# Peptides against a protein of PDB entry 5Z08: the designs that were tried, part 312

Target 1, 168 residues: chain A of PDB entry 5Z08
Amino acid sequence: RQKDEWAKKTSSLMKQLDWFIGEHLGAMLAAEELGGPVVGELMEIDPDDLSAGFNAHGKLKKATSQPDLDRRQRRIDDIWGPQDEQGQAHKRKRGADEALAASAEMRDLIEQLMNKLVEAGGDNSATYVEIPRESAAARFLVRSKVAMFHPNDARRLRLVDFGRDLDD
Target 2, 222 residues: chain B of PDB entry 5Z08
Amino acid sequence: GLPRLIDAIEEASKIPAKRRQTPIKPTIEKLTTHLYTHGASPDSLLRLADLLTLRNHLDQASLAAITRNLYPSSTVSDEVVLRFIGALGHGQLKPTLALQALFLRWLVMVYHLLENPGVLGQVYGVLFDLLDTAAIRPQLCHLLALVTRRKHVRPFRIQAILTLSRQTGGDPNLTGLLRVFKNYYPEIIVGDATKGRASAFKHPDPQWRQHLDEIQQRRSEA

## One batch from the design tools (peptide; made by RFdiffusion4, then SolubleMPNN)

Design b2_p28_5_s4 (from b2_p28_5, 14 letters changed)
Fold by OpenDDE base, seed 1:
Structure b2_p28_5_s4 (fold): chain B 168 residues (1-168), chain C 222 residues (1-222), chain A 28 residues (1-28)
Amino acid sequence: as target 1 above (168 residues)
Amino acid sequence: as target 2 above (222 residues)
Amino acid sequence: VKEWAEKTKTLEEIYLRLRYAAGHDLAE
């Protein structure tokens, strides 16, 4: 019973993560790769959400609210919104292709990072994933405090040990 | 007038929301409307800074609404600035990091109205030491970009920001700040790990700026 | 059970951190 509940929860989280990456984050990462705004710089903290977002210690509270899809769509539309007619269609198509590529890269990196963590069995030296390039996705994972670079090799990325960071 | 509205909010801030006889929201709305229309005098700014930075029973939405409408009608005193700086960082008695980010954004937007911009230079170390706090880093880097002078660009700070930049995967705000440092010390090599895009530190809110200018113009005509 | 719990917690933390860094208020 408990195993099944955890499996269901894992599946649900994976679906949410895949949606978030594919429908939201991928476009922003693609915009960053194309020389657009950096992901997270445009964080308008909605004042109404200030109370819900952070505890008194600045730790992330559990996100229960659905992301305001409308504001996000507007931002994507503002970034990719209609310039001149024919050039716009090509830019939109290119943008869509880049968003898909960025989404796939992010998803693959997360999966590799998770797999290496499991395979390493507690050996931190074995938890590093080799990345072919420093992508917007890789940088975003590090900025998000999800991953960290090897101190001497920026081509090596590992998942942050959340168990230790939560206790500190 | 504005002082009476502040009095009412100060009194309400001492009482938990559940124990208040009257809802505070209508008074907050009157305050924010007044601030939007007329701005805040130096005296009112100080009182509002205390309400925003000191632990009280005001809800986060109200605090954020006040901060978003905190238009100075005149100058911003050192005392007001120091209230906001003192509210930064981690601690149980400090405002939320989200609210701190709004304070830093406000300081950026009103920087040109400071009575003494040098006051921020005096607390440069305090601001710099908070760069590891991700939630406030974007606005903090922007403020530091405005405040930084040659005297602040020390070897240990150069090394610290380079190290932090590597650790954060080349945060564009840190890269932007490094570019400011490089203006004073051209020999600073932004290593390959920092080849990321630098933030341009553009004005955070053009509409807010325009409205501030309108409020400030009314003062010059009076 | 322990492994699944750890995986779930890790995924949750990843998801939350990514959302936060992307400018989403973790509104409850």
Scores: peptide ipSAE 0.477, ipTM 0.460, DockQ to the pose 0.272; fails the geometry check
Fold by OpenDDE base, seed 3:
Structure b2_p28_5_s4 (fold): chain B 168 residues (1-168), chain C 222 residues (1-222), chain A 28 residues (1-28)
Amino acid sequence: as target 1 above (168 residues)
Amino acid sequence: as target 2 above (222 residues)
Amino acid sequence: VKEWAEKTKTLEEIYLRLRYAAGHDLAE
């Protein structure tokens, strides 16, 4: 009975987490990855807003703001700059694809981090996940105090041991 | 540099304002300008924490100005955190409740920069026992909302919040904290205790956050 | 039971920390 209640609660939390990542966090992470604002500065980013691009300061370009000639901005503008109607559709699609990719990356990373923690059986050295890059997702997990980098290797990430914080 | 400014203020803090040979205000302004521009290193933060928390001859306006500009350029050590926690509560040797509220607000705003966030969990009881102090309750509830883990959510603390909520007429900050507790224990009934609005515990100062991020980014580039 | 409880607690903590860091109200 208690096991079933915990299993149900776990399932419910997982669904809530997946929804949160997919519906909210993914777009924000994609924006950060594309040189937009850091997650937590803007509460809501629509994937469609990603198509507008970001200025050199990571602020959403308003249609009337002259694109700052920063190289980073040019690259974003080259990828996301106002093109013809077909170009706008491609940009929207690309924004949506980036949000989906960021969501998937975050979800996968959380799953790997949790699995490694379970597999390690208390061995902290075995709890690290190798990450292919320092992504917006990885950085956000660290900023959120969910994960931490290996002190000597930024390609290795582990889940913060919440249990020790509970017992200490 | 910042260390020299702190030295001058430390020396001035030992002397009553009426007995100072030179006005301290210009030095405080230089300090706050420097802090705003560059932030404070861990060592400087510790020294400033002592200036802010220990009884000295600095005026409240100066102490408040330093606190409002206390941008960490790096991390915040456990020692710095403990200085501010130790300064909380009632006592003749403690800072004013207004200044304590600023300290708690600061801790909220720099929580993500703590070297060990667990240090606040270790002093959870000390923080929780101060909830009856109305002047610091808003910021204290916000900090507790960040710090609270399942281990802290005990029946006696749930009951204490419920009791205090009734006594305060449903303080929205207490309702907000109780809602955080409810995340760990869904069986907690929030509505029966407080027909009132719950605090959302939004970031206290978005502009301060943005400026902190700018200071922190400069460190990553050096 | 213990393993499920630990998993649940971990997920809960992850979820809350992510929401807060993303700028969501802790009360929501």
Scores: peptide ipSAE 0.490, ipTM 0.572, DockQ to the pose 0.276
Fold by OpenDDE base, seed 4:
Structure b2_p28_5_s4 (fold): chain B 168 residues (1-168), chain C 222 residues (1-222), chain A 28 residues (1-28)
Amino acid sequence: as target 1 above (168 residues)
Amino acid sequence: as target 2 above (222 residues)
Amino acid sequence: VKEWAEKTKTLEEIYLRLRYAAGHDLAE
């Protein structure tokens, strides 16, 4: 009975986590990968903002102060211009694809990290996951204090031991 | 003296009440009177902690009376603290929850006399995991409110207390503890999930405090 | 049971930390 309750709770948490990753975090991570803002600095990245692109500093390119008319006309042209619609659709699609990819990566990393922790049986050296690249997902896990890099190898990531007092 | 009284009670505690040759109550009264007047030394505290926390044949009223008069004359050692902490929770060999509540109350009242307050921080997890035990929750929350540091305020504990608060209909002690947590993490919302007044964690017994202070002052004068 | 409990706690902690780092209140 207790096992079943824990299993249910685990399943529920996993669903919540998957939802959170898929619906919120993935887009933000994708934005970060695309040179957008770092996750957590901007609370609400509208997926539509992903289409606007980011400047070299990761800030949303403020549409230059072109007069309201030109913005409207560009918006109209962007709305009604077949090329701009295709371009926007491609940008949206790309953004969606990147968000999905980032979500999948985050989910996979979490799963790997958890699996390694279980497999290690208490051996901290065996808890590291090798990451192919320092992704936005990996960085976010570290920033979130969910994971930590190996001190000598940034390609190795492990879960933070939540049961150990971090002050040890 | 106090050691002799403790000796007598220790011996009596090994024997079922029905098999005792002499009533223990007069000895308990002498002990409690002595404790009230002079307090307990660290050594005596340890012995008394064992009497209070270990399964023996002492009656609950006697144990409660000792606990209510357990004035430290000096400091409280880690060992004494750990005896009381070890006595917490559910188990056939553990003291009653009512007595555990008195122990927690005692720890709150003597917190400033701990030789190492950090010892409670080390067992923070043990204490925190007992929050679901309603009978001891008020005193436990109060103790945790004193003990909590930034290192203890973890996401899982925040969520645990929030969940428990919801389940309890907003226990004011849990809300009070959440407020303490919020001091370390201001982003914690203490309100929407906790419809209720937070406990202020006032001193449980001002008279006991005053009497303790009097006992402690005598130590400083000696 | 212990393993499931540990897994659950770990997941919960991960979830909360991720949410927090993403700017969500821990109480939400």
Scores: peptide ipSAE 0.486, ipTM 0.484, DockQ to the pose 0.245
Fold by OpenDDE base, seed 2:
Structure b2_p28_5_s4 (fold): chain B 168 residues (1-168), chain C 222 residues (1-222), chain A 28 residues (1-28)
Amino acid sequence: as target 1 above (168 residues)
Amino acid sequence: as target 2 above (222 residues)
Amino acid sequence: VKEWAEKTKTLEEIYLRLRYAAGHDLAE
């Protein structure tokens, strides 16, 4: 009975987390990765809004605004291409693809971090996940105090030990 | 530099305002300007925490101004946190309740920079016992909402919040804290105790947050 | 049972911290 209750709670939390990542966080992480605002400055961003690009300050451009010639804008323009009707459809699709990619990366990182914690059996040295890059997802996990970088290696990430707070 | 400014203020803090040879306000302004521009190192934060929390001859306006500009350039140590927690509550040697509210607000805003967030969990009881103090309750509830874990959600604390909520006519901050408790114990009925709206515990100062992020970003580039 | 409880608590903590950092209400 108790095991079944915990299993149900775990399943419910996983669904909530997946929904939150997929519907909200993924688009924000994609925006940050593309040189937009840091997650938490904008509460919600539509994947379609990613196609509009960002100014030098990471603010969403209005469709009628002159392209900001800043380096960040150039990178966005290089990613999204020219603003013709076909280009707009391609931009929207790319924005959605980036949001999906960011969501998948965040979900995968969380899963890896949790699995490593279980596998380590209490050995803190074995709890690190190797990350291929410092992504917006990885940075957000650290800012959220969910994860920490290894002090000497920014390619290694581990979960914050919540257990010490739970068992004491 | 910042250490020299702190030295001057520490010396002035030992002397009553009427007996000072020079006004301290210009030095406070220089300090706050420096803090706004560069933030405070861990060592400087500790010294400033002592100035803010220990009884001295600094005026309330100066203490408030320092607190409002207390941007960490790096992390916040357990020692700094404990200075501010130790300054909470009633007593002749403690800071004013208005200043304590600013300290709690600061702790909320820098929570993500704590070296060990668990330190607040260790002093959870101290924080919780201050919920009856109306002047600091909003910020205290917000901090507790961040700090609360399953181990802290105990029947006696649930009952204490419910009782206090009834006594206060349904303080929205207490209702907000009860909702956090409900995440750990779904059986908690929030609605019967408080017909009131729960606090959302939004960031207290978005502009302060943005400026802090800019200061923290400069550290990562150095 | 203990392992499931620990996993659930960990997931809950992750979820709450992510939501807060993203600017969501802690009470929702």
Scores: peptide ipSAE 0.488, ipTM 0.557, DockQ to the pose 0.276

Design b2_p28_6_s1 (from b2_p28_6, 13 letters changed)
Fold by OpenDDE base, seed 1:
Structure b2_p28_6_s1 (fold): chain B 168 residues (1-168), chain C 222 residues (1-222), chain A 28 residues (1-28)
Amino acid sequence: as target 1 above (168 residues)
Amino acid sequence: as target 2 above (222 residues)
Amino acid sequence: TEEWAKKLKELEEIYQRLRYAAGAPLHE
């Protein structure tokens, strides 16, 4: 009975987390990877907004022609500028693909971090996940205070032990 | 010699100040005098890094005094660097932010003596994520200014500095770091919020540098 | 039972911290 209730609650929470990652966080992480705003500056980014691109300040590109387009803004505009309808469709598809990729990366990273915490049995040295790259997902977990880097290796990430923070 | 002084301080560091049979201050003064005169060997630096970074019963004044006299007689190993990096951030087991600022200042001042300057580039993310900590930000920005290479200048980090600069009202150290980033990506517009004065990241202590150079020269002649 | 409770607490904390950092209102 209690185990089944815990399993049901865990499953429910996982579904909520998966929904949050897929529907909200993935697009924001993809925007960060594409040189947009850092997650937390824009509360909601639609995949369609990803296709519009970002200005030099990481804000959604408004149609206003700023004349002194620095090379980055030009490059962003070249990448994200108005294209013909076919080019816009390809950009929208790319934005959606990047959001899906970011969602999958975040989900996988959370799962690995949790699995390592369980497997380590209290050994802090065994709790580290090796990350192939410093992704928006990894950085967001650290900013969120969900994870921390190894003090000596930024390629190693571990889950914050929330149990210790509550008992101290 | 220096090893015996470190031994005595290591043993004293295990004991609360109220329970020590002998005052530690005279031993700390002997240590700091020795460090000022001769510097610390790589082995002694590692032991001192452990004393400075690990939680022990040494008082903050003693730790600060050791840090201010932590002249390398030789190179600084990756292991020593990593001890100081591992001591950064928030947490009950971490040194005080004031001491962390001294460690970062030390790393800036000895950066040219690192056996592998690339080690700091490997922990760049860890250092960068501490920029929100106001107490260490000046020294952290200076260290990052030395460490930053093109590979570290990513869109997200540019944006993070811009955001933090806005949130801090244009901290000159953040503006200085963004200027370093602009050297790799000239297209970075330092927006109106960053039109403030940029830090020039001058050497923190010219006298300390001169004394370090004198210690280093004596090694090259031996 | 304790391991499952720990895992659920960890997941809850992860979810809350991610939502907070993303600027999502902590739904009451």
Scores: peptide ipSAE 0.406, ipTM 0.411, DockQ to the pose 0.236
Fold by OpenDDE base, seed 4:
Structure b2_p28_6_s1 (fold): chain B 168 residues (1-168), chain C 222 residues (1-222), chain A 28 residues (1-28)
Amino acid sequence: as target 1 above (168 residues)
Amino acid sequence: as target 2 above (222 residues)
Amino acid sequence: TEEWAKKLKELEEIYQRLRYAAGAPLHE
């Protein structure tokens, strides 16, 4: 009975997490990977970048003096600008593919982190997952305070043991 | 008490309506009456948030009735906020968009009772990305209008609202949100794309507010 | 039972923190 209830709750929560990752987080992480906004980070926009104002299309007006604004605007335009129908379709497809990839990466990373925490049996040294790259997913887990990098190795990520922190 | 009513509803929520031995409506009515009279404690509020946001066998009318009577007697925790925010969007496990609109309306009405208003600022991206969902857009824009800070006003979001405003023929709620953005960045041209009157984001239910204030006042006197 | 409870608690916290950081709703 209790085990079945816990299993059901866990399964429910996993489905929710999976849905959240798949439907919301994956797209945001993919946007970050594609050079879009950082998930949960307040993009500090330089006030000077904003002083140029926004046109009726919501694009920054070209401030005459900052060539880097053109590059950022190009990136924003490349991310959000009107593309032709073919470019939009390709971009939508690429965005969907990247969102799926980011979702899969996040799911896998969470699963690995949880599995390592369980397998470690309380040995903190055994709780680290090796990450192939500092992905948007990995960075997001750290920003979320879900995971922590190894102090000496940014390729090693561990789950925060919330069980200890909540009982203290 | 309220916990026992919640217990009964939680148990009933696990069972399809056709398989329940007793009608749940009388228990829902007792719950809603209790909530109206006393409000919900933080613990009860969390449990109710779970009942409202989780896929269960409760009928939409019952869920809506609970939501309409979901007066906090105290503060609203981040966890409760996040339950409701989490219920937003499209998906088979999500509450109906009608119920989501009620949740957003609720969050607007209890915004001043949040233990940490910053939590909504952290979820700003997710809320913002739901602006295309027409059924929740009015309440979502209102919530975003409360939550928006300078840090959230970004070129990509300005562009997204402007684009969506064009696509919607100038939704007054989007125009209202753009006006909020303009308060942080005066350079935002709200102009020609938004011929529509901006929403003033008035309190969605003054009577509910008054009743909430009465419940909250009882807490301050205790 | 304790391991399952711990795992669920961990998942709940992960889910909450991810949502919080994403600016995502904590929904089931």
Scores: peptide ipSAE 0.414, ipTM 0.420, DockQ to the pose 0.305; fails the geometry check
Fold by OpenDDE base, seed 2:
Structure b2_p28_6_s1 (fold): chain B 168 residues (1-168), chain C 222 residues (1-222), chain A 28 residues (1-28)
Amino acid sequence: as target 1 above (168 residues)
Amino acid sequence: as target 2 above (222 residues)
Amino acid sequence: TEEWAKKLKELEEIYQRLRYAAGAPLHE
């Protein structure tokens, strides 16, 4: 019973994370990789963005997605600019492919980081994931204070241990 | 170099302005120019934090000028953070509230460079208890908006913000902080407490940010 | 049970930090 409830909560949160990465974060990371704005560079906590609160079950209430999706999508669309119909189709396809690639990379990095933290059993030296490149996804995890680079090796990334901060 | 400039200012800080043989202003200008160009190393940053937070004979204009140019060239240690947090609040030995507001603004602008952002979460109560101080409230709410996690959102703090918001006539910064709390507890009614617009907690200085990024990039190339 | 609770707390904190840093609305 209690284990099943934790499993359901974890599954629900994972689906929300996957949706957030795929439908929102991936496009922004792709824009950063393409030389667009750095994700989270506008530390503009939009009050309206802040007003979109979590439900009691950890589910995203559907914000009225329209206006802020329009501004971010406009910035992505402005970066990729109106070229001629064929150029627009190729840019849209390239942008979609880059957003999918960035989403997959972010998801894989999070999964590897979590798995290494569990496998390490408290040994901080064993918690590092080797990253093939410094991607927008890796940089964003560090800026978000979700992950940290190894002090002497920027190819090694570890999850921030939230356990110490949660139990204190 | 920067250490020699700090040495000269530390020695001058021990002496009342009227008893100094030489004006300190030219040395402060050299320091601020150096900080603007190169930033402060972790060691220099700690020494400067002591100069800014400890009671000395430096004038408020000099302290404000140093704080406005306090670009970290690297990370910001827990010790540096704790010096600035320890300087907050009321008391004859504390810095002025105007200088405390600059320290809080600085902590907001360098939050992404903290070695351990969790240190601010550990002192969350100390920061939260200062919300009644109007002079630092805007920057304090912004810092708390960055630091707040689910563990900090407690019924007593929700009620404290709601009460203070009513007492202040709906301070936009308190409304903004309450919206951050609502992200963890959706049942919080923000609208009834404040007919006021919430603060967006925008970056306090985009030019300072851009210049910080340029200083940080030079370190990654070295 | 304790391990699952820890994993869920970690995932929640990851999700919150990513959303916050992206300027996404923290949960509706």
Scores: peptide ipSAE 0.396, ipTM 0.485, DockQ to the pose 0.254; fails the geometry check
Fold by OpenDDE base, seed 3:
Structure b2_p28_6_s1 (fold): chain B 168 residues (1-168), chain C 222 residues (1-222), chain A 28 residues (1-28)
Amino acid sequence: as target 1 above (168 residues)
Amino acid sequence: as target 2 above (222 residues)
Amino acid sequence: TEEWAKKLKELEEIYQRLRYAAGAPLHE
């Protein structure tokens, strides 16, 4: 009985998470990947700070020099610049494909992070997932304080153990 | 009387301690004794608020002693409140964060004596934007818990508290403030982890409250 | 029971942190 209630609650919450990732978060992550606004930082980050990107610790890099602004501005212009109707349709399709890809990447990454935390049995060294790239999904998990990069390797990500942080 | 003690302290506050002809400590002790016995009138309270909030040559121990004995004998005006609010935050001309925490604690303890409690609601943004300042956060969250109304509970502020709560590892005062927000918007999800660790915002000093009530009662009988 | 409670608590915290970080309306 209690196990079944916990299982139902977990399943319900997982469905809500999957819906949230698919219907809302994926599109925002895709916009970030394409050089749009950083998810969740839209309200507090000066547009100039957005250009700096994030370091391996999820901190805003100091505004890097002029050349990266030009590349990001070009990407923004390539994404948001006036394109003909065919170019807009291709952009919408590409945006939808990127939103699906970002949703899938986020879901897979959360699942891997949770599985590694369970498998590690409390060994922090075994909790790291190797990520193929520093995606918008990975960065967002770190910004949201859901995950942490390995201090010496930005390709290694682990789930934050909320149980410990909440009992200390 | 109290006005003459304030006059002497105001004059001494203009002069560096090393250049004073007489020690100020005996006059501060007389002032704090008078405040403890009789409280401060609205006029005296304003003058004391200026001494506490404006940069002068008074030492931090004297300022803290005055603040700890700042019993209103009557109401607290909007002007007095605004002096203390204007003294909050970072800056070379601002009081120390330790003294600011005492001011916020004082505002919590005298909240029921404000002539216009709505004045704090008008400066709600200024208070809210200081939540990142760890040294004043406990008292600031308590004051905000008293002041918060539905009009102040905005999505961006719900967001900001939740951000700061995570950044601080779940500060119980922020969780307590978020519970106050949830009273106006029940749909606010306060994580189960934070549910157990919310501050109850109890009165900071029950003895100070009792003594304030005694001072206030004497005025109603006169 | 403890493992299930821990997993659910973790998932709830993940969901809340993600929704919040995304600026999602706290609407159920």
Scores: peptide ipSAE 0.400, ipTM 0.432, DockQ to the pose 0.256; fails the geometry check

